# Peptides against a protein of PDB entry 6IDX: the designs that were tried, part 62

Target 1, 380 residues: chain A of PDB entry 6IDX
Amino acid sequence: KELAKLSADVTFATEFINMDGIIVLTRLVESGTKLLSHYSEMLAFTLTAFLELMDHGIVSWDMVSITFIKQIAGYVSQPMVDVSILQRSLAILESMVLNSQSLYQKIAEEITVGQLISHLQVSNQEIQTYAIALINALFLKAPEDKRQDMANAFAQKHLRSIILNHVIRGNRPIKTEMAHQLYVLQVLTFNLLEERMMTKMDPNDQAQRDIIFELRRIAFDAESDPSNAPGSGTEKRKAMYTKDYKMLGFTNHINPAMDFTQTPPGMLALDNMLYLAKVHQDTYIRIVLENSSREDKHECPFGRSAIELTKMLCEILQVGELPNEGRNDYHPMFFTHDRAFEELFGICIQLLNKTWKEMRATAEDFNKVMQVVREQITRA

## One batch from the design tools (peptide; aimed at target 1 S95 L98 T129 H180)

Design b2_p22_2_s3 (made by RFdiffusion4, then SolubleMPNN; from b2_p22_2, 12 letters changed)
Fold by OpenDDE base, seed 2:
Structure b2_p22_2_s3 (fold): chain B 380 residues (1-380), chain A 22 residues (1-22)
Amino acid sequence: as target 1 above (380 residues)
Amino acid sequence: SAEREAAIQAQLERQRKRRRAE
């Protein structure tokens, strides 16, 4: 206990390290010898002293043995560990992950998301916080090629559901630190949308054009009697499609693909539109048809609105930006839906359409409507 | 990236603050 307290002092730490003190502490952990009276208390103070000593940055984290790593990982994986040991073990793992890429690789192989999930199901918010912090550390240190896989592993309905039910909907107030860790997890997950946000549509890609055509089909052909035989000449079809793309509110009525060449939001806007059209078809059709039937210049351009809203949501959610220390705001919706961004888009596009009507907006008011909608979203 | 390293260092500092508050 006294050693743990003194280890926070840089002078003491320097002298203790010079006497190979860290090596002695690591050997105590490595030995795993439960034979000592008050082993758990001694171990908890040993781990505290180890962390405080390592915090001075005098000794590289790469000095730790594989046996030490396995012992610490063992304390996190064992069901019957004192909370004090578990907490410090989670903190050590977080520090190992953050300070060393080599330790990250070893820990990522030894620790499963399932093991960390078990520590989210406890009534101790500090343990929950350390578990989420370790998840965030793993996410931060993951190579780019593995971030999506990690997110998919975390986006397993289980982690999200457990965070929702045991952390967010817990019978206790969320502390500022937990709120920050949830914010970090949200930001790191939404950053996976950056690729799609920065992907330009290729107007020559038939598969991408087929998505735009599918948006038209869902809006207009689902109600059209199949008896309108495809027999009107290719030019009449092109003219029909141009009219349909105008009714959909695309800026480029002739070639809507051009509206998705701007990045941000690129293809992410098209993904959102397609998700809305398929998952919330009634809402999509209602929005499109309600605006397509208006001859009064008060039509809300859905296509343009969806693109600009997607861009706005990316800005609000800071897609592509790393988390900052000043924010603790997280969206509960992130934990309620598998496709939380697309669901948020679906809510916000309805809000936009409502706000457009309430303002009696025209195309000239577009930017004003978007500003009002931004304020509404950021206050919610 | 430098930004990612800054975020890592911020998280480490935040962890230290948590441990000292306990």
Scores: peptide ipSAE 0.646, ipTM 0.967, DockQ to the pose 0.757
OpenDDE base, seeds 1, 3, 4, 5: peptide ipSAE 0.643, 0.645, 0.642, 0.644; ipTM 0.967, 0.967, 0.967, 0.967

Design b2_p22_2_s4 (made by RFdiffusion4, then SolubleMPNN; from b2_p22_2, 9 letters changed)
Fold by OpenDDE base, seed 2:
Structure b2_p22_2_s4 (fold): chain B 380 residues (1-380), chain A 22 residues (1-22)
Amino acid sequence: as target 1 above (380 residues)
Amino acid sequence: SAAREEAIRQQLELLRKRRRAE
């Protein structure tokens, strides 16, 4: 206890490290010897002293042995560990992950998100915060190629549902630190959309063109008996499609694929539109048909609106930006749905359509409608 | 990236603050 307190002093820490004191502490952890009276208390103070000593930055984290890492990971993985040891072990793991890429690799192999999820199910919000913070640390240090896999692993393990049920809907007020860690997790997850946001549509890619055609099909052919598609020549069919793409509210009625060549939001807008059309088909059809039947110039251009809304949502959610200190704003919806961004889009596109109608907007009012919608979304 | 390094630094600072509050 006294050592742990003294270890916060840089002068003491320097002298203690010069005396190989940190090596002695690491060996105490590595030994795993439970034969000592008050082992748990001694270990808790040992881990505290170790962290305080390492915080001075005098000793590299890479000096830590694999045996030490395994012992610390063991304390996080064991079901009957003292909360004091667990908390310090989570803090050590987070420190190791954040300070060393080599230690990150070792820890990522030894610790599963499933083991960390068990620490989210506890009533102790401090333990929950350390567990989420460690997840965020792992996410921050993950190579780009592994970030999607990590997100998928979180989805498979119901991490979002557990956070929702045990943290957000818990019987305790969410502290600022927890709110910040939830914000960080949200930002890091939404940043996975950056690739799609920056992906340009290739107008020559048939598979991508087939998605646009599917949007048309869902809007206009879902109620039409496929038998009554008149076998009218390829030119009449192209002219028909041009009319349909106009009714869908694309800017380029001849080649709607051109509307998705601008980045942001690129292909992410098309993904949102397709999700809406497939998952919320009735809402999609209603929005399209309500606007396609209007001859009064008060038509809300769905295609253009969907693209600009996707871009606006990316701006509001700061897609591609890393988390900032001092922010603690998170969206509960992020934890309620696996496709939270697309669901948010689906809500916001309905809001946009409603706002357009209420304002009696024309195509000239488009930017004004978007500003009103932005204010509505930002206040919600 | 420099931005990622800053985010890591901020996360470490928050970790230190949490430990000192305990």
Scores: peptide ipSAE 0.564, ipTM 0.957, DockQ to the pose 0.789
OpenDDE base, seeds 1, 3, 4, 5: peptide ipSAE 0.561, 0.559, 0.562, 0.564; ipTM 0.957, 0.956, 0.957, 0.957

Design b2_p22_3 (made by RFdiffusion4)
Pose (drawn by RFdiffusion4):
Structure b2_p22_3 (pose): chain A 370 residues (1-223, 234-380), chain P 22 residues (1-22)
Amino acid sequence: KELAKLSADVTFATEFINMDGIIVLTRLVESGTKLLSHYSEMLAFTLTAFLELMDHGIVSWDMVSITFIKQIAGYVSQPMVDVSILQRSLAILESMVLNSQSLYQKIAEEITVGQLISHLQVSNQEIQTYAIALINALFLKAPEDKRQDMANAFAQKHLRSIILNHVIRGNRPIKTEMAHQLYVLQVLTFNLLEERMMTKMDPNDQAQRDIIFELRRIAFDAETEKRKAMYTKDYKMLGFTNHINPAMDFTQTPPGMLALDNMLYLAKVHQDTYIRIVLENSSREDKHECPFGRSAIELTKMLCEILQVGELPNEGRNDYHPMFFTHDRAFEELFGICIQLLNKTWKEMRATAEDFNKVMQVVREQITRA
Amino acid sequence: SAEWEEAIAAARRRAKARREAE
């Protein structure tokens, strides 16, 4: 108890650390008997002292043994133990992950998505905060080529709805540090879109060109002489600036292939809305048609700007958009809603092709004021 | 990247500060 008190003082901590005092603590956790059952209070003070001592930055986090790591991960992976032990265990794992790629790799193997998510279902906001913090730390430290798989795994176990039901709509008001973790989680989540945003279409890749053909087919085949007239104009009546080679329009980065993903999502998941938008504007040879392809690409880019896809998380922000915690595909759903808004605003302005940038500005103002 | 490492450093400082606040 006294050690937990004094270890926050750097003057004391240095003296204790210079006698390998941290090892006394790690050896106790590694091999001490009945710690959770008979000595939980002692164990809580031990973990408090350990974290306080490590927070002085005198020694590397890489000093910890695999045995110590496994024991701490064990306290998190178990059907919940004492709240004080769990809080400090989650905090120790977060610090290990943030401070070492090697520790991240070992910890990622010792704890499951389901075990982490289950700790969000406790009524204690600090436990919830550290659980989200550990999740954020794993995302931050995951190799670029593994982060997407981790996101899918957390999504399949319902991380989003558990956060919505147990944190955002929970009884306890969200305090500053939890709000910060939600902000970090949202930033990391949007940043999963960044690679596709910056990926150019290969116009010479037939498989990619066939995606655009399929987009056009879904809409034009819902319309016969009128259908023929649409196809004679290649992709003009689908609204692409490059009428003959729309794949070239997707070389603009941002938004790149993310725009294509959004269009395909709208066509497949919301086929009626996609068909309505395209057919209301595919036979219009007055200058008043709203160009779908051009509008979708620019809207995707605008949404990326508004939502700050690609921005790094920082210490100063605690903001988040709660509606993104209400749908597994909220970004794509937002695209669909905004493309309908864009078409409504276009009609309200009796807009022509020359008005394209003005309409996009009004849409930007509509979205950002909402 | 260097910018990503700066963000992780910021996360470390914020994690420590959260514990200090307790």

Design b2_p22_3_s1 (made by RFdiffusion4, then SolubleMPNN; from b2_p22_3, 14 letters changed)
Fold by OpenDDE base, seed 3:
Structure b2_p22_3_s1 (fold): chain B 380 residues (1-380), chain A 22 residues (1-22)
Amino acid sequence: as target 1 above (380 residues)
Amino acid sequence: SADREKAIADFQKRHREMRRKQ
């Protein structure tokens, strides 16, 4: 107990480390010897002292043995561990993951997200906070190939539902630190959109052009069986599509692919449009047809609006920016759905379409409408 | 890379501060 308090002092820590004291603490953990009286209390203070000593940065985290890692991982994986040991073990694992890529690899093999989920189902907010902090550390240190797997694990209805029900909707006020960890998890999840946000459409890629054609098909051919499109000559077909792309509100109605060559938002805008068209088909068709039938110059250009809205949402959500230590603003909506960004886009595009109508806007008012919509989104 | 290293350092700092308040 006194060692754990004194270990916070840098002078004491330096002297104790010079006496190989930290090696003695690691060996106590490695031994796993439950035969000592007050083992759990002794272990809790040992882990506290170890963490405080390591926080001085005098000793490399790479000094820890594989046996030590397995013991700490064991305290997190076992269902009947003392709360005080569990909390310190989560904090040690987080620190190991953050400080060493080699330790990250070893820990990622020993611990599953499923084991960490069990620590979210408790009434202790400190344990919940350290469990999310460890998830965030694993996410931050994951190589690019494994980040998508972690995001998919977060997108799993189980993890989201547990965070929503046991943390966000818990019977307890959310402390500042938990709010920060939720913010971090949100930012790390949205940073996976950066690749799509920075991906330019290739106007020559037929597969990408077929997505734009699918948007046209869903809007205008939804009642027509695709089997009955008569083989009208290629030129008449091109002229027909140019009219349809104008009605869809693309800036380049001859080649809509050119509207997606600007990054941001690149292909992410097309992903949002396709999601809206497939998942919220009635809403998509309504928005497109209401504006395509207007001859009064008060038509809301859907294609242009969807691109600029996607860019605006990326700016508001700071997509591609790393988490800031001072922020704790998380959006509960992003924990309610697996495709929360696309759902937010679907809400905001309806808000934009409504605001355009209310303002009786024309194409000249486009930037004014976007400013009003930005203010509405940021105040919500 | 530098921004990521800063983010990791900011996390480490915040977590040290959190533990000291307990």
Scores: peptide ipSAE 0.182, ipTM 0.828, DockQ to the pose 0.852
OpenDDE base, seeds 1, 2, 4, 5: peptide ipSAE 0.023, 0.093, 0.169, 0.101; ipTM 0.565, 0.772, 0.827, 0.779; seeds 2, 4, 5 fail the geometry check

Design b2_p22_3_s2 (made by RFdiffusion4, then SolubleMPNN; from b2_p22_3, 14 letters changed)
Fold by OpenDDE base, seed 1:
Structure b2_p22_3_s2 (fold): chain B 380 residues (1-380), chain A 22 residues (1-22)
Amino acid sequence: as target 1 above (380 residues)
Amino acid sequence: SAEREKAIQQFIEQHKKWRKKK
């Protein structure tokens, strides 16, 4: 206990480390010797002293043995561990993962996300916070090939359901530290959208053009009586499509593919539009038809609005950026939906359409509407 | 990228400050 307290002092830490004192602490953990009275209390203070000593940055985390890592991982994976040992073990593993890529590799082999989920089902918010912090560390330090697998594990309905039911909807207020870890998890998950956000549409890719055509089909052909035979000549069809793309509110109504060549948001905007059109078809058709029937210059251009809204959401959610210190703004919806970004887009595009009507906006007011919508989204 | 690695190091240093406030 006294050693753990003194280890917070940099002068003491320097002297103790110079005497190989930290090596003695690691060997105590490695030995696993449960024969002592008050072993759990002694171990908890040993782990505290170790963590405080390592936090001075005097010694490399790479000094720790595989045996030490396995013992610490063992305290996290075993069901009958003292809460004080578990908390410190989670904090040590988090620090190891963050400070060493070599330790990340070893820890990722010893610990599963499934084992960490068990620590989210407890009433102790500190344990829950350190469990999410370790998940976040593993996600942050994962190589590019494994980051998608980690995200798929977070997209797993089970993990999200556990976080929602046991953390967010828990019988106690969310502390700032937990809110920060939920924010970090959100940002790291949304960073997987960076590839799509930075992908330019190829106007020559037929598959990508077929998606734009599908948006037109869903908006205008779904209500059309099948009796309108597809037999009108190719030129009338091209002229019809240009009109339809204008009614969809694309900036380039002749070649809508050109609207998706700007990055950000690139293809991510098209993904959001297609998701809305397929999953929320009635909402999509309503938004498009309400604006396509207007002749008063107060039409909300859906295509342009969807692109700029996707870009705005990427900025608000920090897509492609690492989490910032002191932020704790997380969206509970992130834990309720598998496709939370696309669902957020679907809510925000309805808000944009409503705000456009309320403002009696024209195309000249577009940037003012987007500014008001940004303020509404950031206050919600 | 070297930029991402620098950003990760900055995040780690900020995260140490968060942990020390507990």
Scores: peptide ipSAE 0.076, ipTM 0.738, DockQ to the pose 0.440
OpenDDE base, seeds 2, 3, 4, 5: peptide ipSAE 0.052, 0.050, 0.068, 0.073; ipTM 0.716, 0.709, 0.725, 0.732

Design b2_p22_3_s3 (made by RFdiffusion4, then SolubleMPNN; from b2_p22_3, 11 letters changed)
Fold by OpenDDE base, seed 5:
Structure b2_p22_3_s3 (fold): chain B 380 residues (1-380), chain A 22 residues (1-22)
Amino acid sequence: as target 1 above (380 residues)
Amino acid sequence: SAKREEAIKGFIRRHIAARKAQ
């Protein structure tokens, strides 16, 4: 107990480390010897002292043995561990993962996200916080090939549902540290959109062109009586599609694929449009047809609006940026939906369309509408 | 990328510093 308290002092820590004191603490953990009276209390103080000493940054985290890692991981994976030991073990694992790529590799072999989810199903917010912090550390330090797998594990309805029900909708106020960890998890998850955000449409890719054609089909062919299929002329079809793409509000109504060659938001905007059209078809059709039937120059260009809104959402959510240590702002919707970004887009495009009408906007007011919508989104 | 790795190192340093200040 006194050692754990003194270990917070840098002068004491320096002298204790110079006396190989940290090695003694690691050996106490490595021994796993449960035979001592008050072992749990002694171990909790040992882990506290170890963490406080290592936090001074005097000793490299790479000094820890595989046996030490296995013992700490064992305290996290075993269901009948003292809460005080569990908390410190989660904090130590987080610090190991963050400070060493070699320790990350070893820890990622010893623990699963599924084991960490069990520590979210508790009433102790400190345990929940360190469990999310360790998940975030594993996600942050994951190699590119494994980050999508980690994301798929987060996209698992289970983890999001557990966070939503046991953390966000818990009967306790969310502390600043928990809010920070929820923010970090949000940022790391939205950073997976960076690839799509930076992917240019290939105008020669037929599959990508077929998506744009599907947007047209959903908007205009769903109500078209089969009797008005105009005759076989390829030129009349091209002219018809050019009109449809103009009514969809694409900037390049001759070749809408060109609107998706700018990065950001690249293909991510097309993904959002397709999601809206397929999942929220009535909302999509309403937005498109309401603006396509207008002859008064007050039409809201859906295609242009969707692209610029996707870009704006990427900027607001800081897609491609690492988390900031001073931020604790998270969006609850991130935990409520399987495709939270696309659902957020679907809400925001309706808000944009509403704001456009309320402002009686024209194409010249586009940037002003986008500014008002940005303020509305950032204040909500 | 080397840029991402340095950014991660920067985040980790600041995150640990912020945790110590609480």
Scores: peptide ipSAE 0.095, ipTM 0.770, DockQ to the pose 0.378
OpenDDE base, seeds 1, 2, 3, 4: peptide ipSAE 0.092, 0.091, 0.090, 0.087; ipTM 0.762, 0.767, 0.761, 0.766

Design b2_p22_3_s4 (made by RFdiffusion4, then SolubleMPNN; from b2_p22_3, 9 letters changed)
Fold by OpenDDE base, seed 5:
Structure b2_p22_3_s4 (fold): chain B 380 residues (1-380), chain A 22 residues (1-22)
Amino acid sequence: as target 1 above (380 residues)
Amino acid sequence: SAERERAIEDFRRALIARRRAE
């Protein structure tokens, strides 16, 4: 206890480190000797002193052994560990992850997000905060190839549901620190959309073209009485498709694939449109048909609107930008849906369509409508 | 990247701040 207090002083820390004191503390953890009277209390103070000493930045985190890492990871993975030890162990792991890529690799092998999820199911908000902070640190330090796996682990209905039920809907007010960690988690998760946002559609890719055909089919063929088999002529079919693409509100009626070659939002807009069409089919059909049946120049161009809305949402959510210090703003909806971005798109496209009608907008008013919608989204 | 290093440093500061609030 006294050592832990003294370790906060830089002068003492320097002298203690010069005496190899930090090595002694690490060896004490490595030994795992539970036979000592007051072991838990002693260990808690040892871990405190270790953290305080390391916070001076005099010693590299790379000095820690694999055995030390395994012991600390062991304290986090064991269900019956003292809360004081657990908290300090989470903080040590976070520190190791943040300070060393080598330590990150070792920790990522020893600890799963699933093990950290158990620490979110507790009533202690401090433990919850440290657990989310460690998840966020692991996510930040993950190589690009592993970020998708972590996202998939986050997309695990379980982590989201637990955060929603035990953190957001908890009986305690969310502290600033927790709000920041929720913000960070949201930002890091939405950054996974960057790849799709920057992916250009290939107009020659038949699979991607088939998605556009599917959007047309869902909008127009689902209600069409099967009796009018469109006449066999390939040109008549192309001309029919051009009309359908115009009714869908694509900018390029001849080749709507060209509308998705602009990045941002690239293929992410098509993903949103397809999600809406499949998951919220009635809403999609309604939006498209309400605008396709109008001859009054007040048609809301769905395709163009969907693309520009996707781009706007990417801008609002800062997709591709790393989290900033001092930000605590998170969307609860992010924790309610597996595909929160697509669901947000589905809400916002309805808002856009409503706003377009209320404004009696024409194609010339498009930018004005988008500005109003932006203000509505950012105030919500 | 410089941005990644900034974010890492922000995370370090946030961790230290949490520990000092205890």
Scores: peptide ipSAE 0.510, ipTM 0.944, DockQ to the pose 0.851
OpenDDE base, seeds 1, 2, 3, 4: peptide ipSAE 0.503, 0.508, 0.500, 0.489; ipTM 0.943, 0.944, 0.942, 0.940; seed 2 fails the geometry check

Design b2_p22_4 (made by RFdiffusion4; failed a check: the pose's geometry)
Pose (drawn by RFdiffusion4):
Structure b2_p22_4 (pose): chain A 370 residues (1-223, 234-380), chain P 22 residues (1-22)
Amino acid sequence: KELAKLSADVTFATEFINMDGIIVLTRLVESGTKLLSHYSEMLAFTLTAFLELMDHGIVSWDMVSITFIKQIAGYVSQPMVDVSILQRSLAILESMVLNSQSLYQKIAEEITVGQLISHLQVSNQEIQTYAIALINALFLKAPEDKRQDMANAFAQKHLRSIILNHVIRGNRPIKTEMAHQLYVLQVLTFNLLEERMMTKMDPNDQAQRDIIFELRRIAFDAETEKRKAMYTKDYKMLGFTNHINPAMDFTQTPPGMLALDNMLYLAKVHQDTYIRIVLENSSREDKHECPFGRSAIELTKMLCEILQVGELPNEGRNDYHPMFFTHDRAFEELFGICIQLLNKTWKEMRATAEDFNKVMQVVREQITRA
Amino acid sequence: ASAEWEESIKEMEERAIRWRRS
């Protein structure tokens, strides 16, 4: 108890650390008996002292043994133990992950997505905060080529709805540190879109060109002389600036292939809305048609700007858009809503092709005021 | 870009330390 008190003082901590005092603590956790059952209070003070000592930055986090790591991960992976032990265990794991790629790799193997998510279902906001913090730390430290798989795994176990039901709509008001973790989670989540945003279409890749053909087919085949007239104009009546080679329009980065993903999502998941928008504007040879392809690409780019896809998380912000915690595919759903808004605003302005940038500005103002 | 990413991680850890000290 006394050690937990004094370890926050650097003057004391240095003295204790210079006698390998941290090893006394790690050895106790590694091999001490009945710690959770008979000595939980002692164990809580031990973990408090350990974290306080490590927070002075005198020694590397890489000093910790695999045995110590496994024991701490064990306290998290178990059907919940004492709240004080769990809080400190989650905090130790977060610090290990943030401070070492090697520790991240070992910890990622010792804890499951389901075990971490289950700790969000406790009524204690600090336990919830550290659980989200550990999840954020795993995302921050995951190799670029593994982060997407981790996101899918957390999504399949309902991380989003658990956060919505147990944190955002929970009884206890969200305090500043929890709000910060939600902000970081949202930033990391949007940043999963960044690679596709910056990926150019290869116009010479037939498989990618066939995706655009399929987009056009879904809409034009819902319309016969009128259908024929649409196809004679290649992709003009689908609204692409490059009428003959729309794949070239997807070389603009941002938004790149993310725009294509959004269009395909709208066509497949919301086929009626996609057909309505395209057919209201595919036989319009007055200058008043809203160009779908050009509008979708620019809207995708605008949404990426508004939502700050690609921005790094920082210490100063605690903001988040709660509606993104209400749908597994909220970004794509937002695209669909905004493309309908864009078409409504276009008609309200009796807009022509020359008005394209003005309409996009009004839409930007509509979305950002909402 | 990598340096900025590592700085963001460092900010997360320092914030957690300050929170624990508070």

Design b2_p22_4_s1 (made by RFdiffusion4, then SolubleMPNN; from b2_p22_4, 15 letters changed)
Fold by OpenDDE base, seed 3:
Structure b2_p22_4_s1 (fold): chain B 380 residues (1-380), chain A 22 residues (1-22)
Amino acid sequence: as target 1 above (380 residues)
Amino acid sequence: RKAAREQAIQQQLKRRIEQRRK
C-alpha cells in the first residue's frame, strides 16, 4: 500500500527501479503463490505499484516475462477474480499492448475475444471501460491485414449488441472516459471501410461488372419470368442494358463501372448499393422503379446519388481518420447493427429520395439536394 | 498513415496514464 502510493513519485520510482525493485514485483506475480495472508489485497497493491512504476517510462515493457503475461492474462480469464485485480490486470494488458508490438503479439495469442466481451457484461463501468480500452489498444496495434479478422471475431461474439445493452443502455450515466473509448472504437471500426473507399473499380474485371448486372437484375428482372431473357443478339442486349443503367441513374449509362473509378468512395459505394439491393430489396426496388417510371425530369438518379451519398457519409464519419483526443461523440446507432454503415446508407438514401421529391429537384439541383441532406444527417 | 497511427497510440497511452493518476 505504501509502495503503491510512493510509486507515483518520480524520484522514489527512479531509486526503487535502480534497486531492481520492479523485478521483485514481477517475481511476486510470476510465483502465483496464493498461500500468503491477504493475498488478494497484496496482489492488488503489487499490480498498482508495478503499473505506477512502469508509467514513468523509465523501464521498457519488454522486460516482462512470458510467465508474467500468462499470470496477468490468467487473472483476466478467471470468472471469480477480485474486481480490483481484474481492473489492474486489464490496465496492465492495455499498457503492454500499447507500448510493445512484441507484447501485443503474445497477448493477442493468450487472450480470447470471448474473455474480453465477458468483462462488458458486468455492472461495473470501470471494468467495462478497461475492457473497451484494451479492445481499442488491440485494434490500434494490430497489423493492417489482421484488423478485419479481429472485427469479424468481435461481431461473431455480438460485441456491438453487448455494448449497446450493457454499457449504453445501462442504468448509469456514461462517464466521459467511457464515451471517449466508445468514440475510439467507432472510429477504429469505420477505418476498416477505408480500403474499400480507396479501391477503384476495374472496369475490365468481370466479377465486379457482374455486381452491377446483379443490381440491374434485382431492380428490373425480379418479377420477370427468366424464360423471357431475350436470347437475341449481343447488340440488343447491350442497348437494353444502357437503358436500364440510365434508369438506375448511373452517370455512365454505357459502362457504369466508370462511375466507381473515383476514390473516394470507390468500391464502397457499390458495396452499399449491393447491400441495399440484397438486404432491403423492397426498399431498393421501390426507389429505383419510382424514379425509372418518371419522364418529367424529376427522376432522382439512384446510382449517382448512392455514390455521392457514400462519399458524404465517409466525410461526415471521418472514414480513414484516426481518433482525436478530447472527442467523446459516439453514435449509439453504430452499436445497433454489425453492418451499421450500410444500414445508415439505407436510411440516408431513403431520406435523399424523399428530399429530392419534396424539393421537386432536377439534375441541376443535385448539389443543393445533397447540401440539404448533409444538414439533415448532421442534425440527427 | 503509420506516423498518424503511432501518434494516436501515443495519445491513447498518455490519456490512459493520466486517467489512472486521477
Scores: peptide ipSAE 0.644, ipTM 0.965, DockQ to the pose 0.919
OpenDDE base, seeds 1, 2, 4, 5: peptide ipSAE 0.604, 0.635, 0.611, 0.637; ipTM 0.959, 0.964, 0.960, 0.964

